# Peptides against a protein of PDB entry 2AZE: the designs that were tried, part 192

Target 1, 148 residues: chain A of PDB entry 2AZE
Amino acid sequence: AQECQNLEVERQRRLERIKQKQSQLQELILQQIAFKNLVQRNRHAEQQASRPPPPNSVIHLPFIIVNTSKKTVIDCSISNDKFEYLFNFDNTFEIHDDIEVLKRMGMACGLESGSCSAEDLKMARSLVPKALEPYVTEMAQGTVGGVF
Target 2, 101 residues: chain B of PDB entry 2AZE
Amino acid sequence: GRLEGLTQDLRQLQESEQQLDHLMNICTTQLRLLSEDTDSQRLAYVTCQDLRSIADPAEQMVMVIKAPPETQLQAVDSSENFQISLKSKQGPIDVFLCPEE

## One batch from the design tools (peptide; made by RFdiffusion4, then SolubleMPNN)

Design b1_p27_1_s4 (from b1_p27_1, 10 letters changed)
Fold by OpenDDE base, seed 4:
Structure b1_p27_1_s4 (fold): chain B 148 residues (1-148), chain C 101 residues (1-101), chain A 27 residues (1-27)
Amino acid sequence: as target 1 above (148 residues)
Amino acid sequence: as target 2 above (101 residues)
Amino acid sequence: MVDPIEAQQKRREQIRKAREVLEEAKK
């Protein structure tokens, strides 16, 4: 019946929207965990050192990283006001945002890849509000969206 | 029947979406709180050692870009070279190399 | 003031697009 067909279409629309929101939520959770974990790490480190690190030794968020082989030739054109940059590379390069850097540092506790140890999962859970803990667990198990 | 099943599915999906929205709101709230907390922002940094652990400066050149919000970033692959363009409308862009040692 | 979350999202999207360009270059 036409009614059933209409509902099937709506079902698919909702499923797709939910999938998108799940992805967005997962990213938000990872960001939250990564940020809080980073802050916690640095706080602990500064306490142990009894002082903050030298100002020129740290890079505050937000930032972007560009890396390439040391053999890569880079030419840079910069506007006088430094509002515009143009980099030319003779070889490929990689771009990473700060969140990706944090993930690679393990600040997201391996949750981004579902590779959490028991300790990592415990840490991840401790860095989110209670309402988010079940979802963190699902992310770690790779079972997000399993009910759909 | 089929209609009843679909109707039930839609109700369940609606509830699931509402739950997701709620959880997302919680997350965004937490992130806003972090952004507004001076101490957290002071401690929101990585070190050169951190970057070396990801991209060893002995093998890789690591460039750090500090750009204002909403800076436009574009990569271009041409037959001649690879390009990155940065365009800011809200302030100067700072670029520096991560020291090898 | 710019919403830092939104700004971050936009930056991630730009980087994603940039990576797509670079990945195509590797082919």
Scores: peptide ipSAE 0.413, ipTM 0.907, DockQ to the pose 0.964; fails the geometry check
Fold by OpenDDE base, seed 5:
Structure b1_p27_1_s4 (fold): chain B 148 residues (1-148), chain C 101 residues (1-101), chain A 27 residues (1-27)
Amino acid sequence: as target 1 above (148 residues)
Amino acid sequence: as target 2 above (101 residues)
Amino acid sequence: MVDPIEAQQKRREQIRKAREVLEEAKK
């Protein structure tokens, strides 16, 4: 009985660790797809335009976005060397990283929400190594956890 | 029996975890390759138009923060205000507003 | 030199924590 109990504890420990790794892997896959898709989009656009966009017209990764109501009053304190910033808001705000922006742009092909069309799924699969394609398929179907 | 079943489960879980580790290594390798590829980094950008498509500056103020890696970011909620603190050790931080269309 | 993947992960964690603070404020 005690031996079985010990093994059950270990089983639960491993299950939780696997669950965490699955989540991490999914995020890594989404990042890879989003990045490659973004690069591909921009490459194609620049080829059509026959030149790159003006340097100050683009925002290179990585970046962070902060958004709030236009009515929000914002005070900003900046150090002389611009190493430190302090923003004060009189209302709530939102913070988003570049990955979330890319997802909202559709760069992850809707895979993040399991809302991939056939074309989206084809694109997603084309942007990962062959070894990851089965997992991408599982993500699209929402069956990643089906192993357990 | 019960013991045999648990033992078998543990073996299967070990194999599953090893497979996950392998797949994660593949992913991280790909991401590192992207970070080291000059052409990919040159093309890894969004436009203000992209940002407007997800957050309309007509209704929302959109602020862009370009900070060096390892920059400390902290949000604070006080009884008086909401704060964002940024502290870099590796270089200056650039902040600008996304213009309206 | 900082691993860009690790740096990204740290940034994501900081943003997550920041969001938690803000969400608590909205309650």
Scores: peptide ipSAE 0.412, ipTM 0.907, DockQ to the pose 0.950
Fold by OpenDDE base, seed 3:
Structure b1_p27_1_s4 (fold): chain B 148 residues (1-148), chain C 101 residues (1-101), chain A 27 residues (1-27)
Amino acid sequence: as target 1 above (148 residues)
Amino acid sequence: as target 2 above (101 residues)
Amino acid sequence: MVDPIEAQQKRREQIRKAREVLEEAKK
């Protein structure tokens, strides 16, 4: 009886760990798709323009963005060496990393929300190794997460 | 029996986890290859137009933070203000608004 | 050299924690 109880506890522990890893894998897939899609987009754009964009007109990864209402009053304190920043806002603000920005730009092809068109899914599949294509398909269908 | 069933379940779960680990390794390998490829890094950028597309430029101000890896970012709630603290030990932090704003 | 994947994970975690602080402030 005690042995069975121990195994049941272990079973539940492994199920939870698998669930966490599934989430992590999905995020990694989205990152890969987003990065490759971004690079592809920019390469095409530069070819069409026959020149790279001006250096100060682009923001290279990695980055973080903070957005708030234009009405928000912001005070900023900066150390002499620019190693430390302190921002004070009189209202709430939002913080986003570069990956979230790419997702909102559509670089993940809507896969993050399971809102892929046939063309989106085709693009997503083309940006991952063959071994990951089945998982991408499952993500698009919302069938990921089943543990048997 | 119950014991045999549980034992079999654990074996199957172990195989599933190993498969996930394998797929994750494939993903991390691809991401590392991208990070090490000079041409890819050159093309890994967004524009101010991209940022404006995700935050209504009529109502929102967008601040960009370029910080070294391992920079500490903390939000602090005080009775009077909302705060963001940035602390880097590896280099200077660059903060700017999109030039087109 | 810092592993870029690990660095991204740490940054994402910091942002998550920051958001939690902001949400608690609204209560």
Scores: peptide ipSAE 0.395, ipTM 0.904, DockQ to the pose 0.923
Fold by OpenDDE base, seed 1:
Structure b1_p27_1_s4 (fold): chain B 148 residues (1-148), chain C 101 residues (1-101), chain A 27 residues (1-27)
Amino acid sequence: as target 1 above (148 residues)
Amino acid sequence: as target 2 above (101 residues)
Amino acid sequence: MVDPIEAQQKRREQIRKAREVLEEAKK
């Protein structure tokens, strides 16, 4: 019946929207964990050192990283006010945002790849509000989306 | 029947979506709190050592870009080269290299 | 004041698009 067809279309629309929101939520959770873990690490390190690091030795978020072979020739054009940059590479390069860097540093506790040890999972859970803990567990187990 | 089944499915999906929305709101709130906390922002940094751990400058050149919000980043490829264009309207862009060990 | 979450989303989107350009160039 036409009514059933309409509802099936709506069902598919909702499923797609939920899938998108699940992906967004997972990323937000990873960001939260990574940020809090990073802050915690640095706080502890500074306390042990009894001093903050030199200002020019650290890179505050947000940032972007561009990496390429050390053999890559790079030409750079910069405006006088430094509002515009143009880089020319004679070979391919990679671009990474700060979140990806944090993930690779292990700040997301391996949750991004489902490679959490028991200790990693414990850490991850400790860095989110209670309401998010079940979802963190599901992410670690790879069971996100099982509501359908 | 078929209609009843679909109706029930839609109700369940609606509840699931509402739960997701709620959790997302919690997450975004936490992230905003972090962004507004001065101490957290002071401690939200990586070191060159951190960057070397994921991209060894002995093999890779690592360039760091500090740009204001809303900075436009665009990559372009040509037959001769690859390009990155950065355009800011909110302030100067800072670019520097991560030194080798 | 720019919403940091929105700014991050825009930046990530730009990076994604940039990566797509680079990946297509490799083919």
Scores: peptide ipSAE 0.401, ipTM 0.905, DockQ to the pose 0.885

Design b1_p27_2_s1 (from b1_p27_2 with A3L E7Q Y21F S22T T24I)
Fold by OpenDDE base, seed 4:
Structure b1_p27_2_s1 (fold): chain B 148 residues (1-148), chain C 101 residues (1-101), chain A 27 residues (1-27)
Amino acid sequence: as target 1 above (148 residues)
Amino acid sequence: as target 2 above (101 residues)
Amino acid sequence: SLLNDLQVTVTGSRLVQTSKFTIIATS
């Protein structure tokens, strides 16, 4: 009885750890797909244009996005060395990291929400090593961790 | 019995975790390779058009923050305070605005 | 971020919105 109880505790511990690792892996996969897809898109676009975009027209990763209403008053304080910034808003704002931006751009092929078309899934699979393809499929189906 | 079942479960979970670890290692390796590929980094950018697709420029203003590694971002968004604080350790922070069409 | 992630501490901030924008350097 006590032995079984101990094993049950260990079972739960492992299940939780696996769950955490699953989340981490999924995020890593999404990052990889999004990044590679972005690079691929831009490469194709530059090839079509026969030139890179103007330097001041693009934002390279990494970055953070802050958006707020155009009517929001923003007070910005900057240190002399520009090492410190302080933004004060008179209204709410939103913050998005670059990965989230890429996801919203569709760079993760909708895999993040399990909303992949057949073409999206094909693209997603093509952007990961073979060993990761089954997991991508599971993500698309929403069946990750189904055996647990 | 119950003991046998639990033992089997633990073995299966161990195998599953090992698989996850392996896959994570693969992912980490791929990401490192991407970070080390100069061509990929050159092409790792978004445009103003991309950002406009995320927030309506007619209603929203968009700021882009570029900061060195290990920069700390603190954000408070409540009814009493709306604030973003940035503190870098390795260099200056750059802020950009997306122009409206 | 894939590269050189910022250390972010957020309290009560919204993280989701979709729109189109253009970027201009301010500094």
Scores: peptide ipSAE 0.021, ipTM 0.853, DockQ to the pose 0.231; fails the geometry check
Fold by OpenDDE base, seed 1:
Structure b1_p27_2_s1 (fold): chain B 148 residues (1-148), chain C 101 residues (1-101), chain A 27 residues (1-27)
Amino acid sequence: as target 1 above (148 residues)
Amino acid sequence: as target 2 above (101 residues)
Amino acid sequence: SLLNDLQVTVTGSRLVQTSKFTIIATS
């Protein structure tokens, strides 16, 4: 009885750990797809233009985005060495990291929301190693957690 | 009995976790390779047009923050206070504004 | 971020310069 109880506790622990790892893997896959897709897009664009973009016209990863209404009043304090910033807003704002921006740009092919068309899924599969393709398919179908 | 069933379940879960670990290793390896590839990093950028597609500067101001690794960000967004604090330990922080046009 | 994660944490510092700041525009 005690042994069974111990094994049940271990079972629950492993199930939770697997669930966490599934979430982590999905995020890693999305990051890989988004990154490779971005690089591919830009490579193609530069080839078509036969030149790279002006250096001050692009924002390289990593970055953070802050957006708010253009009517929002912002007070900014900055240290002399620019190591510290303080922004005070009179209204709400939003913060997005670069990965979220890439997702919203469609760089993850809609895989993050289960909105993959056949073409999107084909692109997503092409941007991961062969071993990850089945998992990408499961993500698109929303069936990743249904195996256990 | 119950013991045998639980034992078998644990074996199956172990195999599943090992498979996940393997896939995660593959994925992290790919990400590391990308981070170490100079050409990939050169091409890892977005444009102001991209940012406008996320938050149109006609309605929203878009601020871009470039900060060194391990920079700390504190944000407060409440009815009483709206604040962002940045603190870098490794160098200066750069802040840019995406133009409306 | 793929390349650099910012740590969301409580900060408590005093700054030297304060202004209604004009941010450098990118294009």
Scores: peptide ipSAE 0.021, ipTM 0.859, DockQ to the pose 0.132
Fold by OpenDDE base, seed 5:
Structure b1_p27_2_s1 (fold): chain B 148 residues (1-148), chain C 101 residues (1-101), chain A 27 residues (1-27)
Amino acid sequence: as target 1 above (148 residues)
Amino acid sequence: as target 2 above (101 residues)
Amino acid sequence: SLLNDLQVTVTGSRLVQTSKFTIIATS
């Protein structure tokens, strides 16, 4: 009885670990797809324009975005060496990292929400190594969660 | 019996985790390769138009934060306090606004 | 962040309201 209990505890531990790793893998896949898709988009755009965009017109990764209403009053304190910033808002704000921005741009092909068209899924698959394609398919179908 | 069943389950889970680890290694390697590819990094950018598609500067202020690695961002968003604190350990932080037009 | 990740700690979360902004810089 005690042995069985120990094994059940171990089983649960492993299941939880697998679940965590699945979540991590999914995020990594989304990052990879989004990044490669972004690079591909920009490469094509620059080729069409026959030149890169002006340096000050683009924001390179990594970055963080903060947005708030234009009516929001923001107090900004900056250290002399610019190592520290403090922003005080009089209203709510949103923070988005670059990954989230890319997702909202559709760079992850809707895979993050399982909202992939056939074309989206094709694109997503094309942006990962072959070994990851089955997992991408599962993500698109919303069937991730099983045990390999 | 129950013991045999559990033992078999654990064996299967081990195999599953190994497969998962393999996939994670592949993915991590790909991301590392991207980070080391100069051309990819050069092309890894968004435009102000992209940001406007997420938050329209006509209605929203869009602030961009560029910070060195290991910079810490602390945010509080409550009825009593709306605050963002940035602390860099490796260099200066750059903050700028996206133009409205 | 995808590369050179920032460590973000958020306490509370709300959607921003639409409004005009004023930044007051202090030094």
Scores: peptide ipSAE 0.021, ipTM 0.859, DockQ to the pose 0.229; fails the geometry check
Fold by OpenDDE base, seed 2:
Structure b1_p27_2_s1 (fold): chain B 148 residues (1-148), chain C 101 residues (1-101), chain A 27 residues (1-27)
Amino acid sequence: as target 1 above (148 residues)
Amino acid sequence: as target 2 above (101 residues)
Amino acid sequence: SLLNDLQVTVTGSRLVQTSKFTIIATS
């Protein structure tokens, strides 16, 4: 009885660990797709323009975005060495990391929200190694989570 | 029996996790290769137009934060307090404002 | 709404811009 109880605890432990890893893998796949898609977009754009954009006109990853209404009053305090920043707002704000920005740009092909068309899925599959293609398909179908 | 069933379940879960780990390793390797490719890193950028697609500067103020690794960001968004705190341990933090242009 | 600390993971290089974007400096 005690032995079975111990194994049941271990079973639950493993199930939870697998669930966490599944979430991590999905995020990693989305990051890979988004990054590669961004790179190829920019490569194509620069080729069409026959020149790169001005160096100070673009923002390289990584970055964080903060946005708020233009009417929001912001007080900013910066340490002398710029190691510390403090922003006080008089209204709500939003924070987006670079991956979220890429997703909202469509760089993850809508795979993150189940809004993946057939063409989007084709693009997504083309941006991952062959071994990951079945998982991408499952993500698009919303069928990830089974025992595999 | 119950013991045999649980033992079998654990073996199956182990196999599933091994497969999962394998896929994660593949994905991590690809991301590492991307980070090591100089040309890819050069092309890993967004534009002001991209940022406007997320939050239009005509109505929203957009700040860009670039910080060293392990920088701590604390955000409070409540009716009584609206605050963002940044603390870096590895170097200076840069904050930019996206223009409406 | 964010109520907890967030550790920023950096995977790319830093960039200092002087055009198109304005550096916010208060001190």
Scores: peptide ipSAE 0.021, ipTM 0.854, DockQ to the pose 0.066

Design b1_p27_2_s2 (from b1_p27_2 with A3L E7Q S22T T24I)
Fold by OpenDDE base, seed 1:
Structure b1_p27_2_s2 (fold): chain B 148 residues (1-148), chain C 101 residues (1-101), chain A 27 residues (1-27)
Amino acid sequence: as target 1 above (148 residues)
Amino acid sequence: as target 2 above (101 residues)
Amino acid sequence: SLLNDLQVTVTGSRLVQTSKYTIIATS
């Protein structure tokens, strides 16, 4: 019947929306874990050193990273007010945002790849509110979305 | 019948989505709290050593870009053209290199 | 970005200063 067909379309729409929200939630969780873990690491480091790092020795979020071979020739053009930059490379380059950098640093505890050790999972769980712990566990097991 | 089954499925999916929305609200709240916490923001940094662990300046040059909110980035990476364009509307852009050492 | 999202979009303007093989480092 037409009613059943309409409901089937709605069902498919909701399934896709849920899938998208699952992906978004996972990313939000990873961001939270990575951020808190970074802050915790730095807090501990500063406590051990009994001083903050020199101002020009650290890079505060947010930032973007561009890397290329040191043999790559780069031409750079800058506006007078530094509002505009143009870089021309003679070879390939890579761009990474701060989130990806934190992930590669291990700040997300390997949760992004689903390869968490017991210690990594313990750390990840400790960095989220209690309500999110079950979802973190599911992410580590790779079972998110398998319940419905 | 099928109608009843579909109706039940939709109710279950609605509950699942509501649960996801709730969890997402918790996450976004936590992130907002972190962004508003001065101490957390002070400690939200990486070092050049951290960046060297990602891309070793012995083989790769590492360029750091600090840009105001809503800065536009255009990138082209092809055999014919390799280009990055930055355009800010809210202030100057800072660019610096990580030391090789 | 956690604190600031950059938008990937098409840009096109003429710039005044040009440096070859050099990045003007800023803090």
Scores: peptide ipSAE 0.024, ipTM 0.860, DockQ to the pose 0.138; fails the geometry check
Fold by OpenDDE base, seed 3:
Structure b1_p27_2_s2 (fold): chain B 148 residues (1-148), chain C 101 residues (1-101), chain A 27 residues (1-27)
Amino acid sequence: as target 1 above (148 residues)
Amino acid sequence: as target 2 above (101 residues)
Amino acid sequence: SLLNDLQVTVTGSRLVQTSKYTIIATS
């Protein structure tokens, strides 16, 4: 009886671990798609423009953005060496990392939200190794997690 | 019996996890390759227009943070306190605003 | 970010990504 109980605990542990890894894999796939798509977009754009954009007109990864209402009052304190910043807002704000920005730009082809058209899905599949294509398809269909 | 069933379940879960790990390894390898590719690094950028499409500066102020690795960002967003703290250990932090146009 | 080693962690019911930055959110 105790042996069975121990195995039950282990079973549950493994199920939870698999669930977490599935989420992690999905995020990694989205990152890969988003980054490759971004690079592809920019390469094409630069070719069309016959030159790269001015250095100060672009933001290279990695970065973080903070957005808040234009009406929000922000007080900023900066250390002399710029190693430390303190921002105080009088209203709510949002923080987004570069991956989130790319997703919202559509670089992940809408795969992250199940808004993947046939063309989007085709693009997404083309940006991952063959071994990952089935998983991309499952993500688009919302059928990930069949092990449960 | 129950023991045999559980044992079989664990074996199946192990196989599933191994397959998952394999896929994750493939994915992380691809990400590393991209990180190591100089041309990809050069092209890994967004524009202010891109950011505007996410948070229109006409309505939203967009602040960009560029910081060294291991920089800590602490954020408090509550009715009583709205604060962001940045602490770097490896160098200066650069913060700038995206122009409205 | 892609330009750094990525660590994806599930905290609670959401994913937390860490790379160059360590983000601590407090509500």
Scores: peptide ipSAE 0.021, ipTM 0.856, DockQ to the pose 0.152
Fold by OpenDDE base, seed 4:
Structure b1_p27_2_s2 (fold): chain B 148 residues (1-148), chain C 101 residues (1-101), chain A 27 residues (1-27)
Amino acid sequence: as target 1 above (148 residues)
Amino acid sequence: as target 2 above (101 residues)
Amino acid sequence: SLLNDLQVTVTGSRLVQTSKYTIIATS
């Protein structure tokens, strides 16, 4: 009885650890897909344009986006060395990291929400090593979470 | 019995975790390769058009923050306080606005 | 981010202003 109890505790511990790792892996996969897809998109676009975009027209990763109403008044304080910034808003704001931006751009093929079409799934699969394809499929189906 | 069942479960979970670890290693390797590929980094960018798809500058101002590694961002967004603090340890922080058009 | 992650911390209290320069923006 005591032995069974101990094993049950260990079982639960492992299940939780696996769950955490699953989440981490999913995020890593999404990052990989989004990044590669972005690179692919831009490569194609530059080829079509026969030139790279103007340097001041693009934002390279990494970056953070802050957006707020145009009516929002922002007080920005900057240190002399620009090591420190302080923004005070008179209204709410939103913060988005680059990965979130890429996801919203569709760079993760909708895989982040399990809402990808067949073509999206095909793209997603093509952007990961073969060993990761089954997991991508599971993500698309929303079936990640079980023991595999 | 129950003991045998639990033992079997643990074995299966161990195998699952090992597989998971393996997949994570593959992912990590791929990400490192991407970070080391100069051409990929050159092409790793978004445009203002992309940002407009996230927040339309006609209604929202879009501010871009580029900061060195390990920069800390602290945000307060409450009914009484709206603040963002950035603290860099490795260099200057760049902030700029995305134009409307 | 894939590159040089920015550590994000959400707090409930206002931070003390320490910077010298202030820029006011409405757009």
Scores: peptide ipSAE 0.021, ipTM 0.858, DockQ to the pose 0.192
Fold by OpenDDE base, seed 5:
Structure b1_p27_2_s2 (fold): chain B 148 residues (1-148), chain C 101 residues (1-101), chain A 27 residues (1-27)
Amino acid sequence: as target 1 above (148 residues)
Amino acid sequence: as target 2 above (101 residues)
Amino acid sequence: SLLNDLQVTVTGSRLVQTSKYTIIATS
């Protein structure tokens, strides 16, 4: 009985670890797809324009976005060396990291929400190594979670 | 019996985790390769138009933060306190606004 | 962040917007 109990504890521990790794893998896949898709988009755009965009017109990764209503009053304090910033708002704000921005731009092909068209899924699959394609398919179907 | 069943389950889970580890290694390798590819990094950008699609500057302020690695961001968004604190360890932080138009 | 990850800690976050902005810079 004690042995079985120990094994059940171990089983649960392993299941939880696998679940965590699945989550991490999914995020990594989304990052890869989003990044490659962004690069591909921009490469095509620059080719069509026959030149790179003006340097001050683009924001390179990494970045963080903060947005709030234009009516929000923001008090900003900056250290002399610009190592520290403090922003005080009089109302709510939103923070988005670059990956989230890319997802909202559709760079992850809707895979993050399982809302992929056939074309989106095709694109997503094309942006990952072959070994990851089955997992992308599972993500699109919402069937990730099985033990394989 | 129950013991044999559990033992078999653990063996299967081990194999499953090994497969996951393999996939994760592939994925992390790909990301590292992308981060090390100069051309990819040159093309890894968004435009103000992209950001406007996320939050229209006509209605909202869009502030961009560029910070060195290991920068810490602390945010408080409650009914009584709305605050963002940034602390860099490796260099200066750049903050700028996206143009409205 | 994909590159040069930032450590983000959010406490009591609603992350919703309801107003316009004015930046007052100090220092």
Scores: peptide ipSAE 0.021, ipTM 0.860, DockQ to the pose 0.241; fails the geometry check

